# Peptides against a protein of PDB entry 6FRK, part 75

Target 1, 411 residues: chain A of PDB entry 6FRK
Amino acid sequence: NEEVLNAMLKEVCTALLEADVNIKLVKQLRENVKSAIDLEEMASGLNKRKMIQHAVFKELVKLVDPGVKAWTPTKGKQNVIMFVGLQGSGKTTTCSKLAYYYQRKGWKTCLICADTFRAGAFDQLKQNATKARIPFYGSYTEMDPVIIASEGVEKFKNENFEIIIVDTSGRHKQEDSLFEEMLQVANAIQPDNIVYVMDASIGQACEAQAKAFKDKVDVASVIVTKLDGHAKGGGALSAVAATKSPIIFIGTGEHIDDFEPFKTQPFISKLLGMGDIEGLIDKVNELKLDDNEALIEKLKHGQFTLRDMYEQFQNIMKMGPFSQILGMIPGFGTDFMSKGNEQESMARLKKLMTIMDSMNDQELDSTDGAKVFSKQPGRIQRVARGSGVSTRDVQELLTQYTKFAQMVKKM

## One batch from the design tools (peptide; aimed at target 1 L326 F332 T334)

Design b2_p24_3_s2 (made by RFdiffusion4, then SolubleMPNN; from b2_p24_3, 18 letters changed)
Fold by OpenDDE base, seed 1:
Structure b2_p24_3_s2 (fold): chain B 411 residues (1-411), chain A 24 residues (1-24)
Amino acid sequence: as target 1 above (411 residues)
Amino acid sequence: EEEKELELLKKLRELWLLLQKILE
């Protein structure tokens, strides 16, 4: 029994290391799991695999919990939120995502660009803020981030803003000058919360980076970015361990809506490859897939039209990255679609939709769309000309549709 | 409601598996 336990723990430890979980945390988890498993309960014929998985899950939940309550903004008060993190961590994008999140919740939210080091930082923030209709402040002429941050905070306090987000300079290296600047900004604006933004894709480097920030700046919250299928999220555990601060949000893509409150249970479930059923249900409900009852009924009857296929492509495009959706389904690994294949797949879907936009209602609503085109080849030429594609591209679409419709008939 | 959601999830899974086979 102990040999079987040790073998299974070795597999789990390997999988956690492959998920970018820090080696120290994996060792600690192994010992904690080994101490938590009663070998006598394992003898009782319970599924040893399920027992170990449950013990691992429980210990991972403890690793994500820093034992500190997350800061939350107070309604009707001025809440200053300062962002810190390395260049390329997604800090500026995350500021906009957080601002948009609070704005959608009915908070009076604004953005301040105190990044004077990066050329075009203010233009990028201004572009993102303008697109989201978020008020913003910054300077093209002032080079002192303390002055910009102080003036911006004062302005928005006087205008009774509830959420005041300050983006700071991220440098490429852990330079002492960056930490001094961050401390000067923090002292000047007196933030209610300091948010460390961490890129999950840096893997094993997450601990050292998070520690370096915590040792210099009083980090109170963590946001983990780039959890868009490649980053297995193990670095998030390292950030919590190093900062002793809760993860408050995660960034799941490049879109302003690719941002969600951190949930421990779904995150650990996803990290273990169990999927995120709750997040999938929430995402399905947000899409108002109730309109798919009609589609589901058609599919049950083996009916599938080109319009039904078009509507499904629209739904996939609305759901965002296909890899993220697949990663929410139990038994689909996050690695099932590489990011490169996803952009190519989305481009293919968009091309197919553009071809279908040139089809008429008779073609789209036919239960045998391929036969409509085969009987009148002039339709293929019309659609090809209308969509700016070859007749071959239209024939390939019809072949794909036929293959799909045949699969639906076999369901 | 949970059974309907589970059934919807199964159908979505089947649909996505089919779509994936089309995109291959």
Scores: peptide ipSAE 0.024, ipTM 0.466, DockQ to the pose 0.145
OpenDDE base, seeds 2, 3, 4, 5: peptide ipSAE 0.024, 0.024, 0.017, 0.020; ipTM 0.497, 0.504, 0.436, 0.426; seeds 3, 4 fail the geometry check

Design b2_p24_3_s3 (made by RFdiffusion4, then SolubleMPNN; from b2_p24_3, 16 letters changed)
Fold by OpenDDE base, seed 5:
Structure b2_p24_3_s3 (fold): chain B 411 residues (1-411), chain A 24 residues (1-24)
Amino acid sequence: as target 1 above (411 residues)
Amino acid sequence: EEEELLKKLKELRELYLLLQEILE
C-alpha cells in the first residue's frame, strides 16, 4: 500500500512540476498529502486513485488561499488601484481589462498611464481605452510618473470617478530604480489597492519575481496573465505563496473580454487536468447559445446567409479562444487545438467581420450571397472601399462563405 | 443540464472545426 501511494504521489508530483509548480511547494504538498491520507482507509477498498486525487486537490486549494480577504472597491467612493509588474507581464493590457470589467458592472472607471519609460506606452493605453470607451489620462511631455499619477488621480477624483486605475512603468529587470519609482508613485497617490500582474508562462521564476515585488511594495492583490498559452498555471501558486495575497482575476487571452474573476476550485481542477465543468457551464450560459436553435433550424433547411456567418463569427469571438473552452472539458487536453495561432485566427475573423460590416442587408440576407456579388461586380468594389481592403480580400471572403455554405448543406 | 451542455458543446465544436477548415 505505501509503495502504491509513493508511486502515485511521484506521478502527481511529476505532473505538478510539468505544470510549473515550484519544487518547494511540490515537496510540501507531497508531505501534507502523505500525512492527510489514512493508509487504513485506503485498504478498505476505496479507489486509491480518487482518494489521492482528492487529497492533492485539497492541498492545492490551501496553497491558493493566502488566508487574506481580497480587497473590494466601495461603491460611491473613489477607489485608486495601482498596477505593478515587469515589462511583458501583460500589465498595461490587464489595466484595460480590469477597467472594462468594472465599467460593464456599472462603475465609473478611468485609466491613468504613468509609464514614462516605455516609448508609446501612453499611445497603447489610449488605443485600448478608446476602443473600450474608458476615460484616460496621461502625458506626451511629462517624464515624471509621480506628477502624471498625482495629476490624473486628482482630476478623476474631482470628476467623481469610482475606479481609478494607475498603470506604472514595467522594467525588463528587477532594478532598484523601478522599485523606488513605484514607492514614490504609491506615496503620492496613496492607492487603496496595489495589484501585482504576473505572467503565468515564466513558470519557476514566478516565486522570485513575486517575492521581489512584495518585499518592496505592499502588494495586496495578484492578477495572473497568459493562462491561454502553454502555461498550466502552476506559477500562480508560487505568486500567492510569495506575496501572501489573493489572486483576484485571471487573463485568459488577448481580447479585452478574456478576463475573469479568479475561482479557486475551477483553477485547481484545470491544473490537475480534471477540467472545469462549472466554468464551462457558466461560460455556455453567458454565451446565450439558446439563440443558436434558430440557426440550427436554418442549417437543417440548408439556408446559410452571410449574416448567419457573421453571427457565428460573433459567437466564436464572444467565446474567446476555443482551445480554452475545450480545455475546460474533462478529457480534452489543451494540446488538441495547439496547431492554430488562435490570435491570428481571431484577427482573421475580425478582418472578415469588418468586410461584412460594409455589406448591405440585401447582400447579407441573400441565400446565395456569392451569386449576388458575381452578378454585380460593382458590389465587390463598394465593399472593398468601405472596409479599406482589396477586392481580392472580398473575393476570398466570398469563396470562404461559399465553401462554408456548401459544408452546411451537407450536414 | 450536463447532457444539454455536452450537446451544445458538440455543436459548437463541429461549427469551430468547420470554421477552422475554412480559415486554414
Scores: peptide ipSAE 0.029, ipTM 0.550, DockQ to the pose 0.198
OpenDDE base, seeds 1, 2, 3, 4: peptide ipSAE 0.021, 0.026, 0.027, 0.021; ipTM 0.545, 0.577, 0.580, 0.576; seeds 2, 3 fail the geometry check

Design b2_p24_3_s4 (made by RFdiffusion4, then SolubleMPNN; from b2_p24_3, 19 letters changed)
Fold by OpenDDE base, seed 1:
Structure b2_p24_3_s4 (fold): chain B 411 residues (1-411), chain A 24 residues (1-24)
Amino acid sequence: as target 1 above (411 residues)
Amino acid sequence: ELEELLKKLAELRKLYELLLKIME
């Protein structure tokens, strides 16, 4: 019995190490699981494997729970959220994702760029904010991040913003000066929450980095990024252990929508390779797949319009990267689709949809959209001008549509 | 419910794979 337990625990420990869980945490978990398992209950013919899995799951849930309630913004108040983290952690992108998340929830949100160290930081923030229609503040001339942060926070407080997100300079090897700057910014703006952004792909380095931030700045929340990668999320456990702060959100891709509230149970289930059935159900329900029955019926009748194609592109974009959906299904590995091709494909779909947004209902609802455009070439030029693309791009779209419509007719 | 969901996902997958193949 003890040999069987030790063998099963060894397999679990190996899987957790392969998931980038810190070796110290894996060792602690192993001892906690051993202490929690009553060997007498294992003798009674209970499914030893299920019991061990449950004990492991319970201990992982405890490792993700710092015992501190996550900070939440107060509606109708001014909530200042300061972001801290390494350069390349996805901090600036995550600021935009969080702002967009709250904006979509009906919060009055804004962004402040207090990163004066990185050339083009403000341009990057401005680009992201403008694309998401989020108000932003920063300076091209002011070099003191304290001044920028203070002025920006004051401005947006006076304008009754509810969510004020402050992006700071990312840490480099020049450790002490940047931490002092972060502390000065924090003291000046008095944030309601300090968010540490961590890259999950750094694996075993997560603990040391998270600790270095917590020792210098009062981190109250963690956001984990790049969970769309080969990173299985084990670094998140290290961040919680080091910061003693809850994970509040996760970044699951490069798109602004690839951002979700942290859920402990689904995360641990995914970390153990059990999938995320709850997240899958939620994701499928969000897709309103009932509308797909009507589409499947139309497809069975060989009817396929440009509008039907547009609606399918919308559904694909709402799904996000298909690799994420597959990763929610038990027994499907994340490696089933090459991630690089998915992002490029999503960008292509978005471009095609932008072209279609310049089409009229007659063009969109025609059972032979390509023939409508071929009969009146002036339509191609109108759509090209309306969408800001070449006539060639519109012709390529129509060629793709024709290929689709021909495939549907052969189905 | 899960089996129906998986069936719907499998159909969506086929559609997505087809879409990707046509966009290549």
Scores: peptide ipSAE 0.022, ipTM 0.510, DockQ to the pose 0.143
OpenDDE base, seeds 2, 3, 4, 5: peptide ipSAE 0.021, 0.020, 0.020, 0.020; ipTM 0.502, 0.491, 0.505, 0.488

Design b2_p24_4 (made by RFdiffusion4)
Pose (drawn by RFdiffusion4):
Structure b2_p24_4 (pose): chain A 374 residues (1-38, 47-273, 303-411), chain P 24 residues (1-24)
Amino acid sequence: NEEVLNAMLKEVCTALLEADVNIKLVKQLRENVKSAIDNKRKMIQHAVFKELVKLVDPGVKAWTPTKGKQNVIMFVGLQGSGKTTTCSKLAYYYQRKGWKTCLICADTFRAGAFDQLKQNATKARIPFYGSYTEMDPVIIASEGVEKFKNENFEIIIVDTSGRHKQEDSLFEEMLQVANAIQPDNIVYVMDASIGQACEAQAKAFKDKVDVASVIVTKLDGHAKGGGALSAVAATKSPIIFIGTGEHIDDFEPFKTQPFISKLLGQFTLRDMYEQFQNIMKMGPFSQILGMIPGFGTDFMSKGNEQESMARLKKLMTIMDSMNDQELDSTDGAKVFSKQPGRIQRVARGSGVSTRDVQELLTQYTKFAQMVKKM
Amino acid sequence: AEEVEEELKEAAEVAQQVREILNE
């Protein structure tokens, strides 16, 4: 049985290693689902599913904008990850939700970058800012957020150039652009086909600049996006959106369960009964109930007080014979009144008859009356 | 002490009413 756990466990470790999941997290997840584990494919895959939900959970809720206030969002990520594409996908998302959204092109390096964000904004009917001539992104971002602030826009999304960590020049310029405009949220956009080099870049981005949200693009293809587990652990940020195509409407919020599945592949007879059950539990205590001075009108009249401390076990064989629908019903007496067929199965395996209940049903009706009167 | 006497009177009243129903 120890060999059936390991053959089925190394087959999921290969399923995650092929889904570009970091080899550090696969080796760690393997011995986490091995230590926490101490119709067969369901008792195994349910334990694997709960261990994955433990990893995709960063514990941090997403940053959401406030209507009636200026929200500045700054995009960061590697070269070619889809920042300019996801810039228009997000401005179009909120603009359709009713936000005064605008775009700013703070890329002064990449050829045809302003022309790219201009044509994406021209198409989606979204205001845009940038420059062909201005070579300083700190100037383009500052003079753009200033312009759209004096025009009272609620979502101001600043696009930046692609950068990698070994370029300290572009990482300083990213930090200065973030310090000039002071964004309310910084989004780390990552390609879904990224391999093992993802945890190092995503971590260096978190160190130089405060990353609070992660977007995974190019998920409409074969890439399952296992590199996102390494960006969530590195940036400490949840995934808010995913990209699912080249168009502006190929964009939707991140849901954890479908991504992990792809990455993996009045008084009733019942109340009359419980009140009785507690009066029998407090039944050997009936002599304490006759204590009160001037209140002992009677005690155990006609000896029937002894069988009121004997009927509740026999009535329990009826409850033992009851399932969770009758037991958890608001009116435990209405489930059997409509279907007196349930009065015969309660009588079979519990040894009580269907006759005994007629005297009980009268005793029930009288009890049900004096509680609604209570 | 008075509060415990009142709770016991109330529980005794319920027990008397249960007796009356069981005698019937």

Design b2_p24_4_s1 (made by RFdiffusion4, then SolubleMPNN; from b2_p24_4, 14 letters changed)
Fold by OpenDDE base, seed 3:
Structure b2_p24_4_s1 (fold): chain B 411 residues (1-411), chain A 24 residues (1-24)
Amino acid sequence: as target 1 above (411 residues)
Amino acid sequence: EEELLKKLKELRNLYLKIQEILNE
């Protein structure tokens, strides 16, 4: 019995190491699981595999629970949230995602760019904030992040903002000066919450990096980013262990909506490759995917219109990163969607939809949309003018439609 | 649940095909 337990624990430990779980945490988990499993109860005919899986799941749940209640903003108060994290962690993008999340919840939210180190940081924040209609502050001329942060916080406090998010310079591995800057900003603005943003893809480096931030500033919350890629999120356990701070949100893609409140059970299920059936059901219900039955039926009959294509593009755009949905399906790894292709694909989809918005019902509802345009080339010119694109772009759309309709006919 | 998983698998396959076309 002990040999069988040790063999099964070895497989689980290997899978956890492949999920970027820190080797120290994996060792501790192994000992905790061994101590939690009564070998005599395993002899009583219970499915040993299910018992071990359940024990592993319980110990992983404990590893993401720091035993500290997450900070939450107070309604009707000015809540200052300072972001800290490595360069390239997705910190600036995450600031915008969090701001948008609170704005959608009816909070008066704003953004401050106190990243003076990275060229174009303020332009990036401004671009994201403007797209989301979030008020922002920053400077093109002030180089002291303490001044920018202080002025921005004061401005937005005076304007009765409820959520004031401060983005800071990302630490580079070798630049202790950026940690002193971060501490100076924290001391000046006295944030109600300090959020450490961690890239899940840094794997085994998560513990050391999370500790380095916690040793300099009072990190009270963690946000884990880039959980849409190959990173299984095992580094999140290391961040919680090092910071003793709860994960409050996760970033699940590149879109501003690719941001969700952290849920322990779904996260551990995903980490173990069990999927997230509950989150998948919730996501399907949010998307009203039942309306797609009529489409799936049309597709089975080989009928595919430009409108049907438009509706599919809308559904894809509403789904957000399909990597999220795929990662929620049991047995379907995140490996199928290269991150870089998803934003470009979404931009392409949006362009194609904008062209289709200039089409009429006769063009959209034709079972041979490409032939409608080929018979009357003046339609291409009308659509091109209406959508502000070239006649070539309309022809490319019709070519893509034709390819898609051919693929549908082969289904 | 099984019916939902089937629908999601069909949607996934459709999406992957759309992505293949968009990446060409």
Scores: peptide ipSAE 0.024, ipTM 0.434, DockQ to the pose 0.185
OpenDDE base, seeds 1, 2, 4, 5: peptide ipSAE 0.020, 0.020, 0.020, 0.024; ipTM 0.472, 0.462, 0.482, 0.492

Design b2_p24_4_s2 (made by RFdiffusion4, then SolubleMPNN; from b2_p24_4, 13 letters changed)
Fold by OpenDDE base, seed 4:
Structure b2_p24_4_s2 (fold): chain B 411 residues (1-411), chain A 24 residues (1-24)
Amino acid sequence: as target 1 above (411 residues)
Amino acid sequence: EEELLKKLKELRELYLKLQEILNE
């Protein structure tokens, strides 16, 4: 029995190391799991695998809990949130995602670019903020991040903003000059929350990175990025252990909406390859799949209109990156869809929807939409003009619709 | 749960077919 336990624990430990879990945490987990498993209960014929898996799950949940309550912004107050983290961590993108998240919840939110070190940092932030309609501040001439941060915070405080997000310089390495700059900014603006942004893809370097930041700056929250890629998220455990700070959000892609509140149970379930059944249920409930029963019935009857295709594209767009949904299904890794193909597919879907927005109800609701357009070529020209695309793009959409309708008839 | 998983598998198959069509 002990040999079987040790063999199974060795497999779990190997899988956790392959998931970028820090070797010290894996060793500690192994000892904690061994101490939590009653060998006598394992002898009674209970599924040893399920018992070990449950013990591992329980200990991983403890490793991601710092024992500290996450900071939350207060309504009607000015909440200053300072972002810290290395260049390439996704910090600037994450500032925009967090700002957009609060804005969508009805918070008066703004962004400040205090990154003077990276050329084009302000242009990147401005581009992201403008696309999301988020108010922003920065300078093209001021080189002191303390001045920019202070002026921006003061401006937005005077304008009664509730969420004031400050993006700082990241640098390429943990340099003393970076930490001094961060400390000077923090002292000047007195943030209510300091958010450390970490790239999950850096693997075993997560501990040393997170520790270096926490030793210099009072990190109170962690955001983990790039969890949509090859990163299994084991580095997140290292960040929590080193910072003693909760993970508050995760970045799950490149889109501004690819950002979600951190949930412990789903995250650990994904880390173990168990999927995210709760997040899947939540996502399915958000999709209002009751409308999908009528669609599935129509599909079963071989009826498929351009409107039905549009509604399917809306559902896919609402689902977000399908890689995330696949990662929620047990037994499907995040690697099943290349990230590049997904963003291109979403851009194509959005283009197709924009073309269909220029179609009329007769065209959309026809059971033979392609034939409606083939009989009256002037419709193609009207739709092309209305959507600002070529007649070729409309013909390509109709070709795709015809292919899809043929596949639906075969389902 | 099982019915939800079944609906999700069906949606996935539909999405994969859509992606194949969109990538052609």
Scores: peptide ipSAE 0.028, ipTM 0.422, DockQ to the pose 0.134
OpenDDE base, seeds 1, 2, 3, 5: peptide ipSAE 0.022, 0.022, 0.023, 0.024; ipTM 0.438, 0.439, 0.547, 0.487

Design b2_p24_4_s3 (made by RFdiffusion4, then SolubleMPNN; from b2_p24_4, 15 letters changed)
Fold by OpenDDE base, seed 4:
Structure b2_p24_4_s3 (fold): chain B 411 residues (1-411), chain A 24 residues (1-24)
Amino acid sequence: as target 1 above (411 residues)
Amino acid sequence: MEEELKKLKELRELYLELQKILDE
């Protein structure tokens, strides 16, 4: 029994190390799991695998809990949120995502670019903020981040903004000059929350990075980015352990909406390759897929129209990047779709929808849409002209529809 | 929850087949 336990724990420990969980945390987890498992209960014929998995899950949940309540902004107050983190961590993008998240919730939100070190930092922030219609502040001439941050915070306080997000310089390495700059900015603006942004893809370096930031500035919150890629998120555990600060949000892609509140159980389930069933249910429920019953019924009857395909493309687009959906489903790793393939797939979907927007109701609602077009080739030319595409692109769409309709008939 | 899980499985299969078609 002990040999079997040790073998199974070795497999779990290997999988956690491959998920970028810090070796010290994996060792501690192994000892905690061993102490939590009653070997006598394992002898009674209970599914040893499920019991070990449950013990591992429970100990991972504890590693993500810093024992500190996450800071939350107060309505009707001015809440200053300072962002810190290395260059390439996704910090600037995450500032925009957080601003957009609060703006969509009806908060008066703004962005300040206090990154004077990176050329084009202000242009990047301005571009993101303008696309999201978020008010922003920065300078092309001021080189002191303390001055920019102070002036921007004062301006937006005077304008009664509720959420004031300050993006700082990240630099490429943990340098003393960076930490002194961050401390000077923090002292000048007196933020209500300091958010450390960490790239999940840096693996075993997460602990040392997170610790270096916490030792210099009073990090109170963590945001983990790039959880849509090859990063299994094990570095997030290292960040929580080092900062003793809760993860408040995760970045799940490149789009401004690819940002969600952190949930402990779904995250640990995903880390263990169990998927995020709760998040998938939540996303499916948010889609108000009341129309899905009618679709599922049509699919069961082997009926599939171009309109039904259009509605499915809308649903896929509303669900966001398909890699996120797949990554929420048990047995599909984040590796199933490369980031490049996802943006290309979304661009293809949008192109296909634009073609279908030029179709009429008779074409869209036909149970044999491809035959409608084959009988009257002039329809292809009309749709091609209406959507600004080639007749070949319309034929490719009809070919894809035909393939899909044949699959639906076999389901 | 079991009915929702069944609907989710059916939806998953649908999206997987859609994705194959989009990747072609």
Scores: peptide ipSAE 0.028, ipTM 0.412, DockQ to the pose 0.125
OpenDDE base, seeds 1, 2, 3, 5: peptide ipSAE 0.000, 0.023, 0.000, 0.039; ipTM 0.285, 0.379, 0.297, 0.363; seeds 1, 2, 5 fail the geometry check

Design b2_p24_5 (made by RFdiffusion4)
Pose (drawn by RFdiffusion4):
Structure b2_p24_5 (pose): chain A 374 residues (1-38, 47-273, 303-411), chain P 24 residues (1-24)
Amino acid sequence: NEEVLNAMLKEVCTALLEADVNIKLVKQLRENVKSAIDNKRKMIQHAVFKELVKLVDPGVKAWTPTKGKQNVIMFVGLQGSGKTTTCSKLAYYYQRKGWKTCLICADTFRAGAFDQLKQNATKARIPFYGSYTEMDPVIIASEGVEKFKNENFEIIIVDTSGRHKQEDSLFEEMLQVANAIQPDNIVYVMDASIGQACEAQAKAFKDKVDVASVIVTKLDGHAKGGGALSAVAATKSPIIFIGTGEHIDDFEPFKTQPFISKLLGQFTLRDMYEQFQNIMKMGPFSQILGMIPGFGTDFMSKGNEQESMARLKKLMTIMDSMNDQELDSTDGAKVFSKQPGRIQRVARGSGVSTRDVQELLTQYTKFAQMVKKM
Amino acid sequence: SAEALVEAFERRLEALKELEEMEE
C-alpha cells in the first residue's frame, strides 16, 4: 500500500513538472501531501486537490479600486509578457463596468510602443496619453497622471516597458517611475508559458518595486500556467485576472478552482422529542424538581412519572431509525404525516409498532399545543 | 393517564421556572 501511494504520487509530480510548476514546489508538495495524508481515484485526488488549494492561496485579498477617487495602476513584467495588451484589456474591463478609465504609454524604448497603445485605445474608445518625442518615462507618467487627475479620471493605468532583473538600469528606472506617480496598485503581468526562470524574476520585481497583484496572460493555448505558483509565492500577490487571447475582450477574472483543475488535469414532534430528551437527562433529577417549598402539588402521580423516564429510549429507536432529512427537518412531524410510509420503516428495524405512535401522536398534539401557547 | 402525563409535564416546567427565580 506504500507502493500504491508513491506510483500515483510521482505521476502527479510529473503532471505538475510538465505544467511548468517549479521543481522546488513539486518536491515540497510531494512531501506535504505525503505527511498530511498520514472510488479509489477520488480518495486520492481529493487529497491532492486540497493540497493544491493550500498553495494557490496567498492569504492576501486583491486590491480593488474605489469609485469617486483616483486609482493609479502601474503595469510591470518581463519583455513581451503582454503588458500593453493587458493594459487595454483592463481599461476596457472597467470602462464597461462604468469607470472613467484612461491609459498612459510610459514606454520610451520599444519601437512602435506608443503607436501600439494608441491603436488599442483608439479601438476601445478609451482616452490615452503618451509621446513619440519624450524619452523619459518618469516625465510621460508624471505629466499624464497629472493631466488625467485634473480631468478627474477614476482608473488611470500606466503602461511601462519590459525589463529583466539583470538590467539594473531598467530596474532603477521602474522604481523611479513608481516613485513619481505613486501607484495605488502595481500589477505583475506574466506569460503563462514561462518555465523555471519565473521565481527569480518575479522575486526581484517584488524587491525593487511593491507588487500587489499578478495577471497571467496567454492562457488560451496549451500552457496551463504553472509558473504562476512561483510568482504568487514571490510577489505575495494573488492573481486577479487572466488573459485568454489577443483581442481586448479576451480577459476575465481569476477563479482558483478552474485553474487548479486545468493545472492538474413552532413546535413539532422533533421539538417535543428534544424537550423530552432533556427532561429525561434531567429525569433522575425529578426529585430536585419537587423540592420547592409550597410548589410540591404532587409527585410521581399514578406512577406515570416512571415511564416518562422510559419512553424516550423507545422514541430514540425511532430517531435512530430516522435519516438526516427527517431529523434535520423544521417540522419532524410533517415529513411523516405526508408520507405515513415512513411510519412503517421506523417500526420495522426499531422494534416499536405503528400503533404505539397513535397514543404518542395524541400525546404529541397536546404537547405541540402548549408550546405554541408557551 | 394521558391527561395525568400532560399535568406532570406542565408541573415540571413550572418547577423549572420557580427554581430559576429562587436562584436569582

